# Ledger of designs, part 17: peptides against a protein of PDB entry 5FRP

Target 1, 225 residues: chain A of PDB entry 5FRP
Amino acid sequence: VEWTESIPQIIATREDISKELNQALAKTFIDSDPRVRRTSVMIFNKVPVTEIWKNITNKAIYTSLLHLAREKHKEVRELCINTMAKFYSNSLNEIERTYQNKEIWEIIDTIPSTLYNLYYINDLNINEQVDSVIFEYLLPFEPDNDKRVHRLLTVLSHFDKKAFTSFFAFNARQIKISFAISKYIDFSKFLNNQESMSSSQGPIVMNKYNQTLQWLASGLSDSTK

## One batch from the design tools (peptide; made by RFdiffusion4, then SolubleMPNN)

Design b2_p25_8_s1
Fold by OpenDDE base, seed 5:
Structure b2_p25_8_s1 (fold): chain B 225 residues (1-225), chain A 25 residues (1-25)
Amino acid sequence: as target 1 above (225 residues)
Amino acid sequence: IFEKTENEVFNEIVEELEKKEEEEE
């Protein structure tokens, strides 16, 4: 009988400890020191996704994580963008949707929208990073058609209007990039042919080749910055 | 053929899509 009376107290103690930990962790995401914020973001990279979902129950932490995607500190922002994208992917793969975790999922499901909305900042470095995480984590290569479609529908199902617009713009841009690459290849083949280079079209194609290269290069961030 | 940067292309597409949405509303 005595053991039964102790159970509620144990549960209460665990809950209290968990709450305190979550509260403390929530504060670290808004700390003035970027090193502290960085360390906090790294928790989501170092700890298995299943353990994160189990132990981090304060929704404010997840909201704060997403907010760091617009962080002024470049290193923290870049880390956050990669982290949240990866965390989203891992969550989709490993975490079941339950009644208990519904509120957290409501936040996590906004990650794709959050990422696609970063394109509106018009920063080349951010754009490149968002491109990367889309291909790596949000919409990764998936040979199984059903899985691919399911993932796509999941990603799109929680888009806001701006994210949808961004999504379509992104895809349209990718088509243009693909076209440019194809032209680059064609021009390269032409220019590698001596007879073609000696023709009246030689200088014209060379010009188009250079323009194509410049266009493709304009989409790349400066690695020195 | 390629007078606009990738970012400019993206922004133009966004603007075009927004205009179409406004016209449909």
Scores: peptide ipSAE 0.105, ipTM 0.695, DockQ to the pose 0.815
Fold by OpenDDE base, seed 3:
Structure b2_p25_8_s1 (fold): chain B 225 residues (1-225), chain A 25 residues (1-25)
Amino acid sequence: as target 1 above (225 residues)
Amino acid sequence: IFEKTENEVFNEIVEELEKKEEEEE
């Protein structure tokens, strides 16, 4: 643990990380102690993406990071999912594709597929997190159409079959959510109008409002679990 | 309109897409 905690400083200060350090770091990602695994994941959060790509050359580290997305330890898994999504986005923005880093990019390019495949676990907490990282890191809002399309194509270009299916399902689900939100807004406006609320439709709309809220809430995980 | 949860909607869509893929193969 102490050794792993020192790695961010080492990476930040040393341009040449030894092969031995990379090998040692690779072992920390598969350590039996979740604290060690957590600390290892945090390296990707604390160290600039450019320095990570420069200094972490052992592909096993990246593979192990991606594997932690299915970690049994909730805290480590959640950290990993956020970390890998952010790392993917930062890599796309800041790292050029070269011959030297090709093997690492082959792994990093699978991050979107890895994340979309987490929906098949059918866990509400995981689903919420994946939803969040998709909007924040994988497919963020981009007003430039060319950039948006390019990002989308990049994300999709390395999907496996299951990830594509998940992607389409996600989008279809989002349409339903959008519809529900629109209805929520409409019902809220209606209920905030005293004349409308006193009408014969008042109780009916109130019922629909409650149903809409319940539906929206059903997609939310219990933060206490 | 809102008889199914968000997760149920997702799963149903997945199943439908998988069936379509199997029919095309």
Scores: peptide ipSAE 0.106, ipTM 0.697, DockQ to the pose 0.853
Fold by OpenDDE base, seed 4:
Structure b2_p25_8_s1 (fold): chain B 225 residues (1-225), chain A 25 residues (1-25)
Amino acid sequence: as target 1 above (225 residues)
Amino acid sequence: IFEKTENEVFNEIVEELEKKEEEEE
């Protein structure tokens, strides 16, 4: 653990990380101790993306990072999912595609697929996290249409079949969620109006309001678990 | 309109998409 904790400083200070160090780092991602794995993932959070790309040249490290998205240890998994999504976004923004880094990009470009494929696990906590990282890192809100389309095409261009299916399902769900939120707002406004509440529609709208809330809440994971 | 949970909706859509893919093959 202590050794792994020193790696971010080493990466930040050294321009050339030895092959041996890369190999050693690769082993930490598959270490039996979750703390070691956690520390390894944190390297990607603590070190600037440009330095990671420069110094971590062993593709196995990146592959191992992606595998941790399905880690049994909840904390490590959650950290990994956030880390890899952020790393993907940062890489798209800051790292140029070159001949030298092509092999690493081939792995990094699979991050969206890796994340969308997590929906098939059918875990509410995982789903919520994946939803979050999609909106934050993969397909963030972008007012510029050209940039938005470009990002979307970049994400989609490396999807496997399952990821495409997941993507479409996700989007369809989001449309329904958006509709539900819209209705929630409408119902809330209605219920806040005394005249409307005294009308014959008052009880009906109240019922619909409750149903809408219940539906929206059903998609949320229990934060206490 | 809200008879199914968000997850149920997702799963249903996946199933429908998979079915369509199978029918097109």
Scores: peptide ipSAE 0.196, ipTM 0.756, DockQ to the pose 0.777
Fold by OpenDDE base, seed 1:
Structure b2_p25_8_s1 (fold): chain B 225 residues (1-225), chain A 25 residues (1-25)
Amino acid sequence: as target 1 above (225 residues)
Amino acid sequence: IFEKTENEVFNEIVEELEKKEEEEE
């Protein structure tokens, strides 16, 4: 644990990290102690993306990072999912594709597929987190149409079959969510009108309102867990 | 109005898409 905590500083100060150090770092990602694994993931959050790409050249480290998205330890998994999504976005923005880094890019380009495949675990907490990182890092809001399309195409270009299916399902679900929100707003407006509430439709709309709320809430994880 | 949860909707869509893909192959 102690030596792993020193790694961010070493990466930031040294341009030439030895092969041996990379190998040692790779082992920390599969350490039996979740604290060690957590600290290893945090390297990707604490060190600038450009320095990571420069100094971490062992493919096994990146592969191991992606594998931790399915980690049994909840805290490590959650950290990993957020970290890998952010790292993907930062890499797209700041790292040029060269012949020298091609092999690492081949791994990094699978991050979107890795994330979309997490929906098949069918866990509400994981789903919520994946939804969040998609909107924040994979497909962020972009007012420029050309940039938005380019990002979308980049994300899709390395999808496996399962990720592609997941992507379509995700989008279809979002349409339904949008519809539900629209209905929630309409019902809320109706219920806030005294004349409408006194009408024969009052009780009917109240029931529909409650059903809409229940449906929207069913997709949310328990924040206390 | 909503008989299925968001998660159920997602799963059903996945199943439908997989069936369509199998039919197209």
Scores: peptide ipSAE 0.103, ipTM 0.701, DockQ to the pose 0.851

## One batch from the design tools (peptide; made by RFdiffusion4, then SolubleMPNN)

Design b2_p26_1_s1
Fold by OpenDDE base, seed 5:
Structure b2_p26_1_s1 (fold): chain B 225 residues (1-225), chain A 26 residues (1-26)
Amino acid sequence: as target 1 above (225 residues)
Amino acid sequence: SETLEELKKKLEEKEKELKEYIGKQL
């Protein structure tokens, strides 16, 4: 435990973590003591994402982190779920995809699927936590439509079949609403332009606008139910 | 960089494919 607690400081102060340290760290994720596992997970919360990617090069560490999302110890599991979601988001925001880190990215890109697959456990507390981390970290609120769509496509591009099923069951409706709202805003702006209303495109846009409004009205009414 | 329109189109296509897939599994 004491050794593992020192790891964040070591990572922060050293440019490169030795192979031996990576191997030792990998073992802590599978330690029999849940306190050791917890401390290991906390490294990903305490150390900047850039330093993690730089210094933690052992694939087994990342694989083990993902595996802890299904561990028996509730506290460690809950911590792991939050940690891996946050780490995924931070990685997308701060880490470039290179040839050198490709193998790690292949693991990290499975985090969304790993999280969505937790819905199949059919545990209410886990479901609530997954919902929380999805909207906080995986698919956060983003006012920029391009960024939002890009993030969504990134997440979806690595889904397995089970994750897609879960996504549509739990989260797809909310995502659709967000896109529909965006379209509504665009149509509203278009309708405010009198020159555009007089164009041959006017009736087509109006039809789409009405369809969007109807869809929004139905969707919003169901959410308030 | 892909345009927003291209991204939206890709998303819609994926959504359609996924809906069809889910519909076949259900």
Scores: peptide ipSAE 0.008, ipTM 0.337, DockQ to the pose 0.033
Fold by OpenDDE base, seed 2:
Structure b2_p26_1_s1 (fold): chain B 225 residues (1-225), chain A 26 residues (1-26)
Amino acid sequence: as target 1 above (225 residues)
Amino acid sequence: SETLEELKKKLEEKEKELKEYIGKQL
């Protein structure tokens, strides 16, 4: 009987420890010392993504990580940009979407928009870094067309209006019309295959596809002029 | 199926590891 009475206290203590740890960690992301903030960001680089999702449950930590992308301290900002892009990619590859992690995913799904919105700062160094992390982590080369299209659609599905505009502006410049057409073909194939799946995301993907088509059409029309 | 107790133990171990890691980095 006494042993059974101790279990709730142990469980409560464990939950409290986890909560306290998360609260303490959340404070380090907003610490006045850039070294402390840097160290906090480095946790996301050194700890496996699966362990982060398991142990870091305070949504404020993830929100704070994303805010550091616009930090004044150059080293911390640069580290944060690389870290969040990599973390996003690893999360997409390794973390399943569940009811329990829904709130965290809602934040993580904003990483693409957060990164593309950095183009509006109009800083050449930031732009170069964003280009680099997009190529390396967000939209990496994938030889499997279905996986590549799925990743692209996933990234695009979470764009805000500004990010979408930046995507077209910057990727349009880098993406040879041929590559854009290739992506269009891949999207068309994907949509044709997904039309059979009455997924709630169908209309959102279709809308973004249509926007991409309109952009491609406009770019092609301008090249023919 | 891992028991709830086994999962809790694993979580505690991971929390300890994470805490120690943070403590070393700070």
Scores: peptide ipSAE 0.014, ipTM 0.277, DockQ to the pose 0.020; fails the geometry check
Fold by OpenDDE base, seed 3:
Structure b2_p26_1_s1 (fold): chain B 225 residues (1-225), chain A 26 residues (1-26)
Amino acid sequence: as target 1 above (225 residues)
Amino acid sequence: SETLEELKKKLEEKEKELKEYIGKQL
C-alpha cells in the first residue's frame, strides 16, 4: 500500500522532466544559431523514435522541425530533410495511432507533403535529396506487394493538392500500373477503413483515389494504343 | 534570455535524460 502512495510523486516528477525538456527543445529549434538548430535536429536521429514520441509532447517542436526543411542554412536544411523522412518512416513502423498522440500524428502525417512540396523550389540539390529520401524512407523498396501498397496509400492519404501533383510528375511514373490495378481491392479496403475512421477526411481521400484512378485509366489507355 | 551555451547544455542534458529514460523503458 505504501508504494502506491509514491507512484503519484514519481509520475509528477516524470511530467516535470518532460515539461522542462519540451521547453528547452522548443527554444533550441528556433534559436538564431544554426549550430543549435542542427543539434536539436540531431536529437531525432540519436534518440529512438518510441522515446521521441513518449517524451516530446509539444506539437510546436514537431512543427518547427518541419519548417527547417525550408531553412536558408544548407547543412541544417539537408539534415532536417533526411531526419524528417526517416522519422516519418520509423513512426509508421513503430508508433501506434492513439487518441493521446493524435495531434502529433496530424503534424507527422504532413511530412510527405512537406517533402514533395520542396520540388517547387526548383533547386537541383534539393530535388536530388528529396528523390533520395523518398526512395530510402517514404516509399522504400518492399518485396511484399501488400505492404508496399499499404505504405503507398498511407503516404498518399495525407497529400495536399500540390504534393499529389508532384507525386505524379516525379514518382508516379515509377509505379507499375499493373501493380496498382492488382491491388485495387486493397485500395478499396483502405478507403473504406479511412471513411469509417475519419468521416471528415473521407472526401479528401476519395478525391485522391479518383485522381489515382484517372491516372491509372489514362496510363492503361495509352498502353493499349 | 538564455545564452546559446546554456541552451546547448540544456539540450545535451535533456538528450541524455531521454536516452536514459528510453533505456529504462526498453
Scores: peptide ipSAE 0.019, ipTM 0.366, DockQ to the pose 0.025; fails the geometry check
Fold by OpenDDE base, seed 1:
Structure b2_p26_1_s1 (fold): chain B 225 residues (1-225), chain A 26 residues (1-26)
Amino acid sequence: as target 1 above (225 residues)
Amino acid sequence: SETLEELKKKLEEKEKELKEYIGKQL
């Protein structure tokens, strides 16, 4: 426990955490003591997202973090769910996608699916927590329609089949969003075809496109009221 | 009126299209 508590300070002061330290840290996420696991999760809350991405390069750490969402220990599980949702949001906002971090992004991009899959546990407390973190971190209120749609598309792009099903089941509004997204895609494809913009149908399609965007924007804002 | 099953199928198809589209844009 004491060693794990020192990790945030080490990450803040060292540019290169040794491979050995990453391996040791990976073991703390699977420690038999829930206090050790809790402290390990707290690293992701205490250290800036940019420093985490820079210094934690062992994939097993990120994978283990995601697995703790189904932890038997309630406190650790609840902390993990909040932590991973926040970390996902911060990563989307602050971390660029590069060739070097591609493998970590492949794991982080599964966080939305990981969270939505928790609905299948059929626990009221878990459901409430998942709802909370979705509206706070995954799909936060965004007044800019384009940014809101982009965030939604990003979240949905990595959904597994189960997460997609949960998305539809728990938010009737999400079904409407899916249809709107479908229209958005169709309109975007249409607009990308230069020949279609010069046609008499161009203004009509553009109007429908804008209406669809507005509907998507309004739909996400009302869910936060 | 489309059955629930038909709607689910359409949604799955649209999900696939969406993923393909996003994959090309990202």
Scores: peptide ipSAE 0.006, ipTM 0.260, DockQ to the pose 0.026; fails the geometry check

Design b2_p26_1_s2
Fold by OpenDDE base, seed 5:
Structure b2_p26_1_s2 (fold): chain B 225 residues (1-225), chain A 26 residues (1-26)
Amino acid sequence: as target 1 above (225 residues)
Amino acid sequence: SEILEKLKKELEEKEKELKEYIGKQL
């Protein structure tokens, strides 16, 4: 019976310790020493995403992480951009959305917008880095069309207006090409099936196929110019 | 397959809306 009475106290103590740790960690993200900030960002790279979500519950930490993407110190900024993109991807892959973590997800879901908004800085190095992390982490190559579309919709669903404009300016064409290629392959397979061509859907598919080919041809020609 | 089609449709609609929006802002 005595051990049962101690459990609430232990849980409370653990929560308190966790809170203190979170508060301390939050301060490190705004430390004047870039080495301290760097170390703090590296936590998100070194610690498994599941453990981060479990132990880091202070919203300010995540907000501060996102803010570092625009900090003055180049090395920390670059690290942060890579880190937050990777963390976003890992979170989407490994963390379930629950009522308890909803508030953190609301912040994490802004990472794509945060990254795309960096294009407005008009810095070539930043643009290159953003391009890199988008294709590596945000919108990675996915052979499964359903998964790819789902990821894309997830990313787009939380865009602000500025992020949308940047997306269409920089990345939308490449993404569209990938989808069109997938459709082309599917149509090609369909057209190779003689039984399908004799169906009432045959002419409709042929029309879509031709439209897709025309679109692909125009897109590829523009990329070679 | 049905889910994919729905998702693709939603994406196309969003793209259309955004193109229209951009076109109005440009």
Scores: peptide ipSAE 0.000, ipTM 0.283, DockQ to the pose 0.029; fails the geometry check
Fold by OpenDDE base, seed 4:
Structure b2_p26_1_s2 (fold): chain B 225 residues (1-225), chain A 26 residues (1-26)
Amino acid sequence: as target 1 above (225 residues)
Amino acid sequence: SEILEKLKKELEEKEKELKEYIGKQL
């Protein structure tokens, strides 16, 4: 445990982490002591994503991280689920896809599927956590439509069949709603910037706005039914 | 890939519909 706790500092300070360190770290993820496993997962939370990608090159570490999402120890599992989702999001935002990191990306790109597959465990607490991390990290609110669609497509592009099924069962509706809400926000901003509400066109614009709201509301109500 | 394309198309269509609706109302 103490050794593993020192790893974040080592990773942050050293540009070249030895193969030996990576091998040792890989072992900590499969340690019998849940405290060791917890500490190992925390490395991904304490070290910047760029430094993780730079210094952790052993694929087994990433694979082991993903496996911990299904472990029996609740605290470690919960930490792992949050960690891997956050790490995925940060990686998408900060790490370029290169030939050198391709193999790691192949693992990281499975995180969405890994998370969505947790719904099949049929545990309420796990489901709630998965829901939370999906909307916080995997499919965060994005006002830019192109970016939102791109993120969604990125997430879906690596889904297995089970993940797709879970996605449509649990989250697809929420994403559609989020999309509609985003457009509503954009429209609202547009209306707020129109100085001309004091003109004879003000009531017309307000009527149009209300109609749009009603349309959106009806879509939302139909989705809840 | 087919599912992704279908979803993409659906999203694009919905976006278009919304834009058109807003445009007609404006």
Scores: peptide ipSAE 0.000, ipTM 0.268, DockQ to the pose 0.023; fails the geometry check
Fold by OpenDDE base, seed 2:
Structure b2_p26_1_s2 (fold): chain B 225 residues (1-225), chain A 26 residues (1-26)
Amino acid sequence: as target 1 above (225 residues)
Amino acid sequence: SEILEKLKKELEEKEKELKEYIGKQL
């Protein structure tokens, strides 16, 4: 435990972690003590994503992180699910895909499937957590339509068949609604920028705005069914 | 790949429908 707790500081101070240190770190993810496993997962929360990609080069560490999503120890599992979702999002935002990091990306790209496959456990607490991390990290609200679509396509591009099935069952409707909301926000911004709100067309534009709101409200109500 | 293409197409169609709806409301 104490050794593992020192790793974030070591990663922060060293430009490169030795192969031996990576191998030792890999063992901590499969340690019999849940406290050691927890501390290992916390490295991904305490160290910036760019430093993790730079210094953690052992593929087994990333693979082991993903396996902890099905950990028997509840606290470790919950921490792992949040951690891997956040790490995935941060990686997509901050890490460029290169030839050198291709093998790590091949593992990281499986995080969405790993998370969506947790729905098959049929545990309400796990389902709620997965819903939460999908909304917060995997498919967050993005006002830019191109970025939002690109993120969605990126997430879906690495799905296995089970993940696709879970996606359609649990989250497809929410994504449709989020898309509509984003377009509404864009429309609202457009209306606010139009000097025509003070023109004779102002009431017509406001009526159209209200109709759009009603449409969104109806869509949201249908999503709760 | 086929599922992705279908989803992409569906999203494009929905975007088009939404744009058309907004356009009719404008």
Scores: peptide ipSAE 0.000, ipTM 0.266, DockQ to the pose 0.025; fails the geometry check
Fold by OpenDDE base, seed 3:
Structure b2_p26_1_s2 (fold): chain B 225 residues (1-225), chain A 26 residues (1-26)
Amino acid sequence: as target 1 above (225 residues)
Amino acid sequence: SEILEKLKKELEEKEKELKEYIGKQL
Protein backbone atom coordinates (compact mmCIF):
# COMPACT_ATOMS: atom_id res chain seq x y z
CA VAL B 1 0.00 0.00 0.00
CA GLU B 2 2.68 2.50 0.98
CA TRP B 3 4.68 1.76 -2.13
CA THR B 4 1.66 2.23 -4.35
CA GLU B 5 0.86 5.52 -2.63
CA SER B 6 4.26 6.82 -3.68
CA ILE B 7 3.65 6.15 -7.38
CA PRO B 8 1.83 9.43 -8.14
CA GLN B 9 4.79 11.40 -6.87
CA ILE B 10 7.23 9.24 -8.79
CA ILE B 11 5.29 9.69 -12.02
CA ALA B 12 5.17 13.43 -11.48
CA THR B 13 8.92 13.69 -10.91
CA ARG B 14 10.23 11.25 -13.49
CA GLU B 15 9.88 11.69 -17.21
CA ASP B 16 10.00 7.96 -17.87
CA ILE B 17 8.88 5.12 -15.66
CA SER B 18 11.03 2.05 -16.04
CA LYS B 19 9.67 -1.17 -17.46
CA GLU B 20 10.20 -2.75 -14.06
CA LEU B 21 8.09 -0.14 -12.34
CA ASN B 22 5.30 -0.66 -14.86
CA GLN B 23 5.42 -4.39 -14.22
CA ALA B 24 5.33 -3.88 -10.47
CA LEU B 25 2.40 -1.48 -10.81
CA ALA B 26 0.53 -3.99 -12.97
CA LYS B 27 0.76 -6.52 -10.13
CA THR B 28 -0.81 -4.10 -7.64
CA PHE B 29 -4.05 -4.00 -9.65
CA ILE B 30 -4.50 -7.73 -9.10
CA ASP B 31 -3.27 -7.84 -5.51
CA SER B 32 -5.32 -9.87 -3.05
CA ASP B 33 -5.60 -6.91 -0.68
CA PRO B 34 -8.43 -4.56 -1.73
CA ARG B 35 -6.55 -1.65 -0.16
CA VAL B 36 -3.70 -2.17 -2.60
CA ARG B 37 -6.12 -2.34 -5.53
CA ARG B 38 -7.87 0.81 -4.31
CA THR B 39 -4.60 2.69 -4.05
CA SER B 40 -3.65 1.54 -7.53
CA VAL B 41 -6.89 2.84 -9.02
CA MET B 42 -6.38 6.14 -7.22
CA ILE B 43 -3.20 6.72 -9.25
CA PHE B 44 -5.42 7.51 -12.23
CA ASN B 45 -7.12 10.21 -10.16
CA LYS B 46 -4.00 11.74 -8.65
CA VAL B 47 -1.77 11.86 -11.71
CA PRO B 48 -2.58 14.11 -14.69
CA VAL B 49 -3.92 12.20 -17.69
CA THR B 50 -1.02 13.35 -19.88
CA GLU B 51 1.50 11.95 -17.42
CA ILE B 52 -0.37 8.65 -17.17
CA TRP B 53 -0.31 8.22 -20.94
CA LYS B 54 3.35 9.17 -21.09
CA ASN B 55 4.61 6.94 -18.30
CA ILE B 56 2.19 4.02 -18.06
CA THR B 57 2.93 1.99 -21.17
CA ASN B 58 2.09 -1.49 -19.90
CA LYS B 59 -1.24 -2.49 -21.47
CA ALA B 60 -1.96 -4.87 -18.61
CA ILE B 61 -2.45 -1.93 -16.24
CA TYR B 62 -5.22 -0.46 -18.38
CA THR B 63 -6.83 -3.85 -18.93
CA SER B 64 -6.72 -4.59 -15.21
CA LEU B 65 -8.28 -1.21 -14.42
CA LEU B 66 -11.23 -2.04 -16.65
CA HIS B 67 -11.64 -5.48 -15.04
CA LEU B 68 -11.97 -3.93 -11.58
CA ALA B 69 -15.33 -2.49 -12.68
CA ARG B 70 -16.74 -5.96 -11.93
CA GLU B 71 -14.78 -6.52 -8.74
CA LYS B 72 -16.50 -8.04 -5.69
CA HIS B 73 -15.23 -5.40 -3.29
CA LYS B 74 -17.83 -2.64 -3.43
CA GLU B 75 -15.61 0.32 -2.59
CA VAL B 76 -12.94 -0.63 -5.12
CA ARG B 77 -15.56 -1.30 -7.79
CA GLU B 78 -17.29 2.04 -7.25
CA LEU B 79 -13.99 3.89 -7.31
CA CYS B 80 -12.96 2.07 -10.46
CA ILE B 81 -16.20 2.91 -12.30
CA ASN B 82 -15.84 6.61 -11.51
CA THR B 83 -12.13 6.60 -12.28
CA MET B 84 -12.33 4.88 -15.65
CA ALA B 85 -15.19 7.12 -16.82
CA LYS B 86 -13.31 10.26 -15.82
CA PHE B 87 -10.10 8.94 -17.34
CA TYR B 88 -11.90 8.24 -20.61
CA SER B 89 -13.29 11.76 -20.78
CA ASN B 90 -9.96 13.36 -19.90
CA SER B 91 -8.20 11.22 -22.49
CA LEU B 92 -10.62 12.28 -25.22
CA ASN B 93 -10.06 15.91 -24.32
CA GLU B 94 -6.31 15.94 -23.79
CA ILE B 95 -4.64 13.00 -25.56
CA GLU B 96 -3.98 12.88 -29.28
CA ARG B 97 -4.36 9.66 -31.18
CA THR B 98 -0.96 8.66 -32.52
CA TYR B 99 0.59 5.56 -33.96
CA GLN B 100 2.61 5.09 -30.77
CA ASN B 101 -0.37 5.11 -28.40
CA LYS B 102 -2.76 3.22 -30.71
CA GLU B 103 -2.70 0.03 -28.67
CA ILE B 104 -3.59 1.85 -25.45
CA TRP B 105 -6.38 3.74 -27.22
CA GLU B 106 -7.80 0.42 -28.38
CA ILE B 107 -8.25 -0.47 -24.71
CA ILE B 108 -9.48 2.96 -23.59
CA ASP B 109 -12.03 3.05 -26.40
CA THR B 110 -13.71 0.02 -24.79
CA ILE B 111 -14.50 1.95 -21.57
CA PRO B 112 -17.97 3.06 -22.77
CA SER B 113 -18.89 -0.52 -23.65
CA THR B 114 -17.46 -1.75 -20.36
CA LEU B 115 -19.62 0.70 -18.44
CA TYR B 116 -22.83 0.06 -20.39
CA ASN B 117 -22.34 -3.68 -19.98
CA LEU B 118 -22.59 -3.22 -16.20
CA TYR B 119 -26.35 -2.75 -16.62
CA TYR B 120 -26.60 -6.49 -17.26
CA ILE B 121 -25.55 -7.20 -13.67
CA ASN B 122 -29.04 -5.99 -12.73
CA ASP B 123 -27.92 -4.22 -9.57
CA LEU B 124 -29.73 -1.00 -8.72
CA ASN B 125 -26.73 0.63 -7.08
CA ILE B 126 -24.49 -0.17 -10.05
CA ASN B 127 -27.13 1.09 -12.48
CA GLU B 128 -27.39 4.40 -10.64
CA GLN B 129 -23.64 4.80 -10.62
CA VAL B 130 -23.39 4.01 -14.33
CA ASP B 131 -26.12 6.55 -15.07
CA SER B 132 -24.23 9.13 -13.06
CA VAL B 133 -20.86 8.63 -14.75
CA ILE B 134 -22.43 8.58 -18.22
CA PHE B 135 -23.93 12.02 -17.75
CA GLU B 136 -20.94 13.39 -15.89
CA TYR B 137 -18.07 12.05 -17.98
CA LEU B 138 -19.06 10.05 -21.08
CA LEU B 139 -21.84 12.23 -22.45
CA PRO B 140 -21.57 15.47 -20.49
CA PHE B 141 -23.77 18.44 -21.17
CA GLU B 142 -22.34 20.36 -24.11
CA PRO B 143 -24.07 23.48 -25.43
CA ASP B 144 -22.20 23.32 -28.74
CA ASN B 145 -24.18 20.99 -30.98
CA ASP B 146 -21.24 19.97 -33.12
CA LYS B 147 -19.10 19.08 -30.12
CA ARG B 148 -21.97 17.21 -28.51
CA VAL B 149 -22.64 15.20 -31.66
CA HIS B 150 -18.95 14.49 -32.10
CA ARG B 151 -18.66 13.19 -28.54
CA LEU B 152 -21.74 11.03 -28.96
CA LEU B 153 -20.43 9.57 -32.20
CA THR B 154 -17.06 8.88 -30.60
CA VAL B 155 -18.67 7.05 -27.68
CA LEU B 156 -20.97 5.00 -29.90
CA SER B 157 -18.34 4.16 -32.53
CA HIS B 158 -16.76 1.47 -30.36
CA PHE B 159 -19.89 -0.05 -28.86
CA ASP B 160 -20.40 -3.76 -28.86
CA LYS B 161 -23.88 -5.15 -29.45
CA LYS B 162 -24.68 -5.42 -25.74
CA ALA B 163 -23.63 -1.84 -25.09
CA PHE B 164 -25.88 -0.61 -27.89
CA THR B 165 -28.80 -2.52 -26.42
CA SER B 166 -28.18 -0.97 -23.01
CA PHE B 167 -27.75 2.47 -24.55
CA PHE B 168 -31.14 2.30 -26.23
CA ALA B 169 -32.78 0.95 -23.11
CA PHE B 170 -31.41 3.50 -20.67
CA ASN B 171 -30.02 6.58 -22.39
CA ALA B 172 -31.11 6.96 -26.02
CA ARG B 173 -34.34 8.71 -25.07
CA GLN B 174 -32.56 11.34 -23.02
CA ILE B 175 -30.09 12.01 -25.81
CA LYS B 176 -32.90 12.45 -28.34
CA ILE B 177 -34.57 14.93 -26.05
CA SER B 178 -31.32 16.81 -25.60
CA PHE B 179 -30.87 17.17 -29.35
CA ALA B 180 -34.45 18.29 -29.84
CA ILE B 181 -34.06 20.92 -27.13
CA SER B 182 -30.85 22.14 -28.70
CA LYS B 183 -32.55 22.62 -32.06
CA TYR B 184 -35.35 24.46 -30.35
CA ILE B 185 -32.89 26.80 -28.67
CA ASP B 186 -31.19 27.47 -31.99
CA PHE B 187 -34.51 28.27 -33.59
CA SER B 188 -35.45 30.53 -30.71
CA LYS B 189 -32.21 32.44 -31.11
CA PHE B 190 -32.83 32.77 -34.81
CA LEU B 191 -36.31 34.12 -34.22
CA ASN B 192 -35.07 36.59 -31.64
CA ASN B 193 -32.53 37.89 -34.11
CA GLN B 194 -35.22 38.31 -36.76
CA GLU B 195 -37.50 40.12 -34.31
CA SER B 196 -34.74 42.57 -33.56
CA MET B 197 -34.59 43.37 -37.27
CA SER B 198 -38.33 43.88 -37.87
CA SER B 199 -40.44 44.98 -34.87
CA SER B 200 -43.70 44.67 -36.84
CA GLN B 201 -43.21 40.95 -37.43
CA GLY B 202 -42.28 40.25 -33.83
CA PRO B 203 -45.69 39.07 -32.64
CA ILE B 204 -46.12 36.80 -35.66
CA VAL B 205 -42.73 35.25 -35.12
CA MET B 206 -43.43 34.75 -31.43
CA ASN B 207 -46.70 33.06 -32.24
CA LYS B 208 -44.93 30.70 -34.61
CA TYR B 209 -42.31 30.06 -31.99
CA ASN B 210 -44.94 29.15 -29.43
CA GLN B 211 -46.61 26.83 -31.89
CA THR B 212 -43.30 25.16 -32.53
CA LEU B 213 -42.77 24.78 -28.81
CA GLN B 214 -46.14 23.16 -28.44
CA TRP B 215 -45.35 20.82 -31.29
CA LEU B 216 -42.03 19.89 -29.73
CA ALA B 217 -43.63 19.41 -26.35
CA SER B 218 -46.29 17.16 -27.81
CA GLY B 219 -43.72 15.18 -29.77
CA LEU B 220 -41.54 14.78 -26.72
CA SER B 221 -44.50 13.71 -24.64
CA ASP B 222 -45.40 11.13 -27.24
CA SER B 223 -41.86 9.83 -27.25
CA THR B 224 -42.04 9.56 -23.47
CA LYS B 225 -45.25 7.46 -23.67
CA SER A 1 -22.54 1.54 -37.29
CA GLU A 2 -26.03 0.55 -38.32
CA ILE A 3 -27.52 1.76 -35.06
CA LEU A 4 -25.65 5.04 -35.33
CA GLU A 5 -26.94 5.48 -38.83
CA LYS A 6 -30.48 4.79 -37.69
CA LEU A 7 -30.15 7.30 -34.90
CA LYS A 8 -28.74 9.90 -37.27
CA LYS A 9 -31.51 9.25 -39.74
CA GLU A 10 -34.16 9.60 -37.07
CA LEU A 11 -32.69 12.89 -35.89
CA GLU A 12 -32.46 14.17 -39.44
CA GLU A 13 -36.06 13.21 -40.06
CA LYS A 14 -37.17 15.02 -36.94
CA GLU A 15 -35.17 18.05 -37.96
CA LYS A 16 -36.76 17.97 -41.39
CA GLU A 17 -40.20 17.65 -39.87
CA LEU A 18 -39.52 20.61 -37.61
CA LYS A 19 -38.27 22.71 -40.53
CA GLU A 20 -41.29 21.80 -42.60
CA TYR A 21 -43.63 22.67 -39.76
CA ILE A 22 -41.95 26.02 -39.28
CA GLY A 23 -42.06 26.64 -43.01
CA LYS A 24 -45.80 25.97 -43.12
CA GLN A 25 -46.41 28.30 -40.22
CA LEU A 26 -44.30 30.97 -41.70
Scores: peptide ipSAE 0.000, ipTM 0.244, DockQ to the pose 0.022

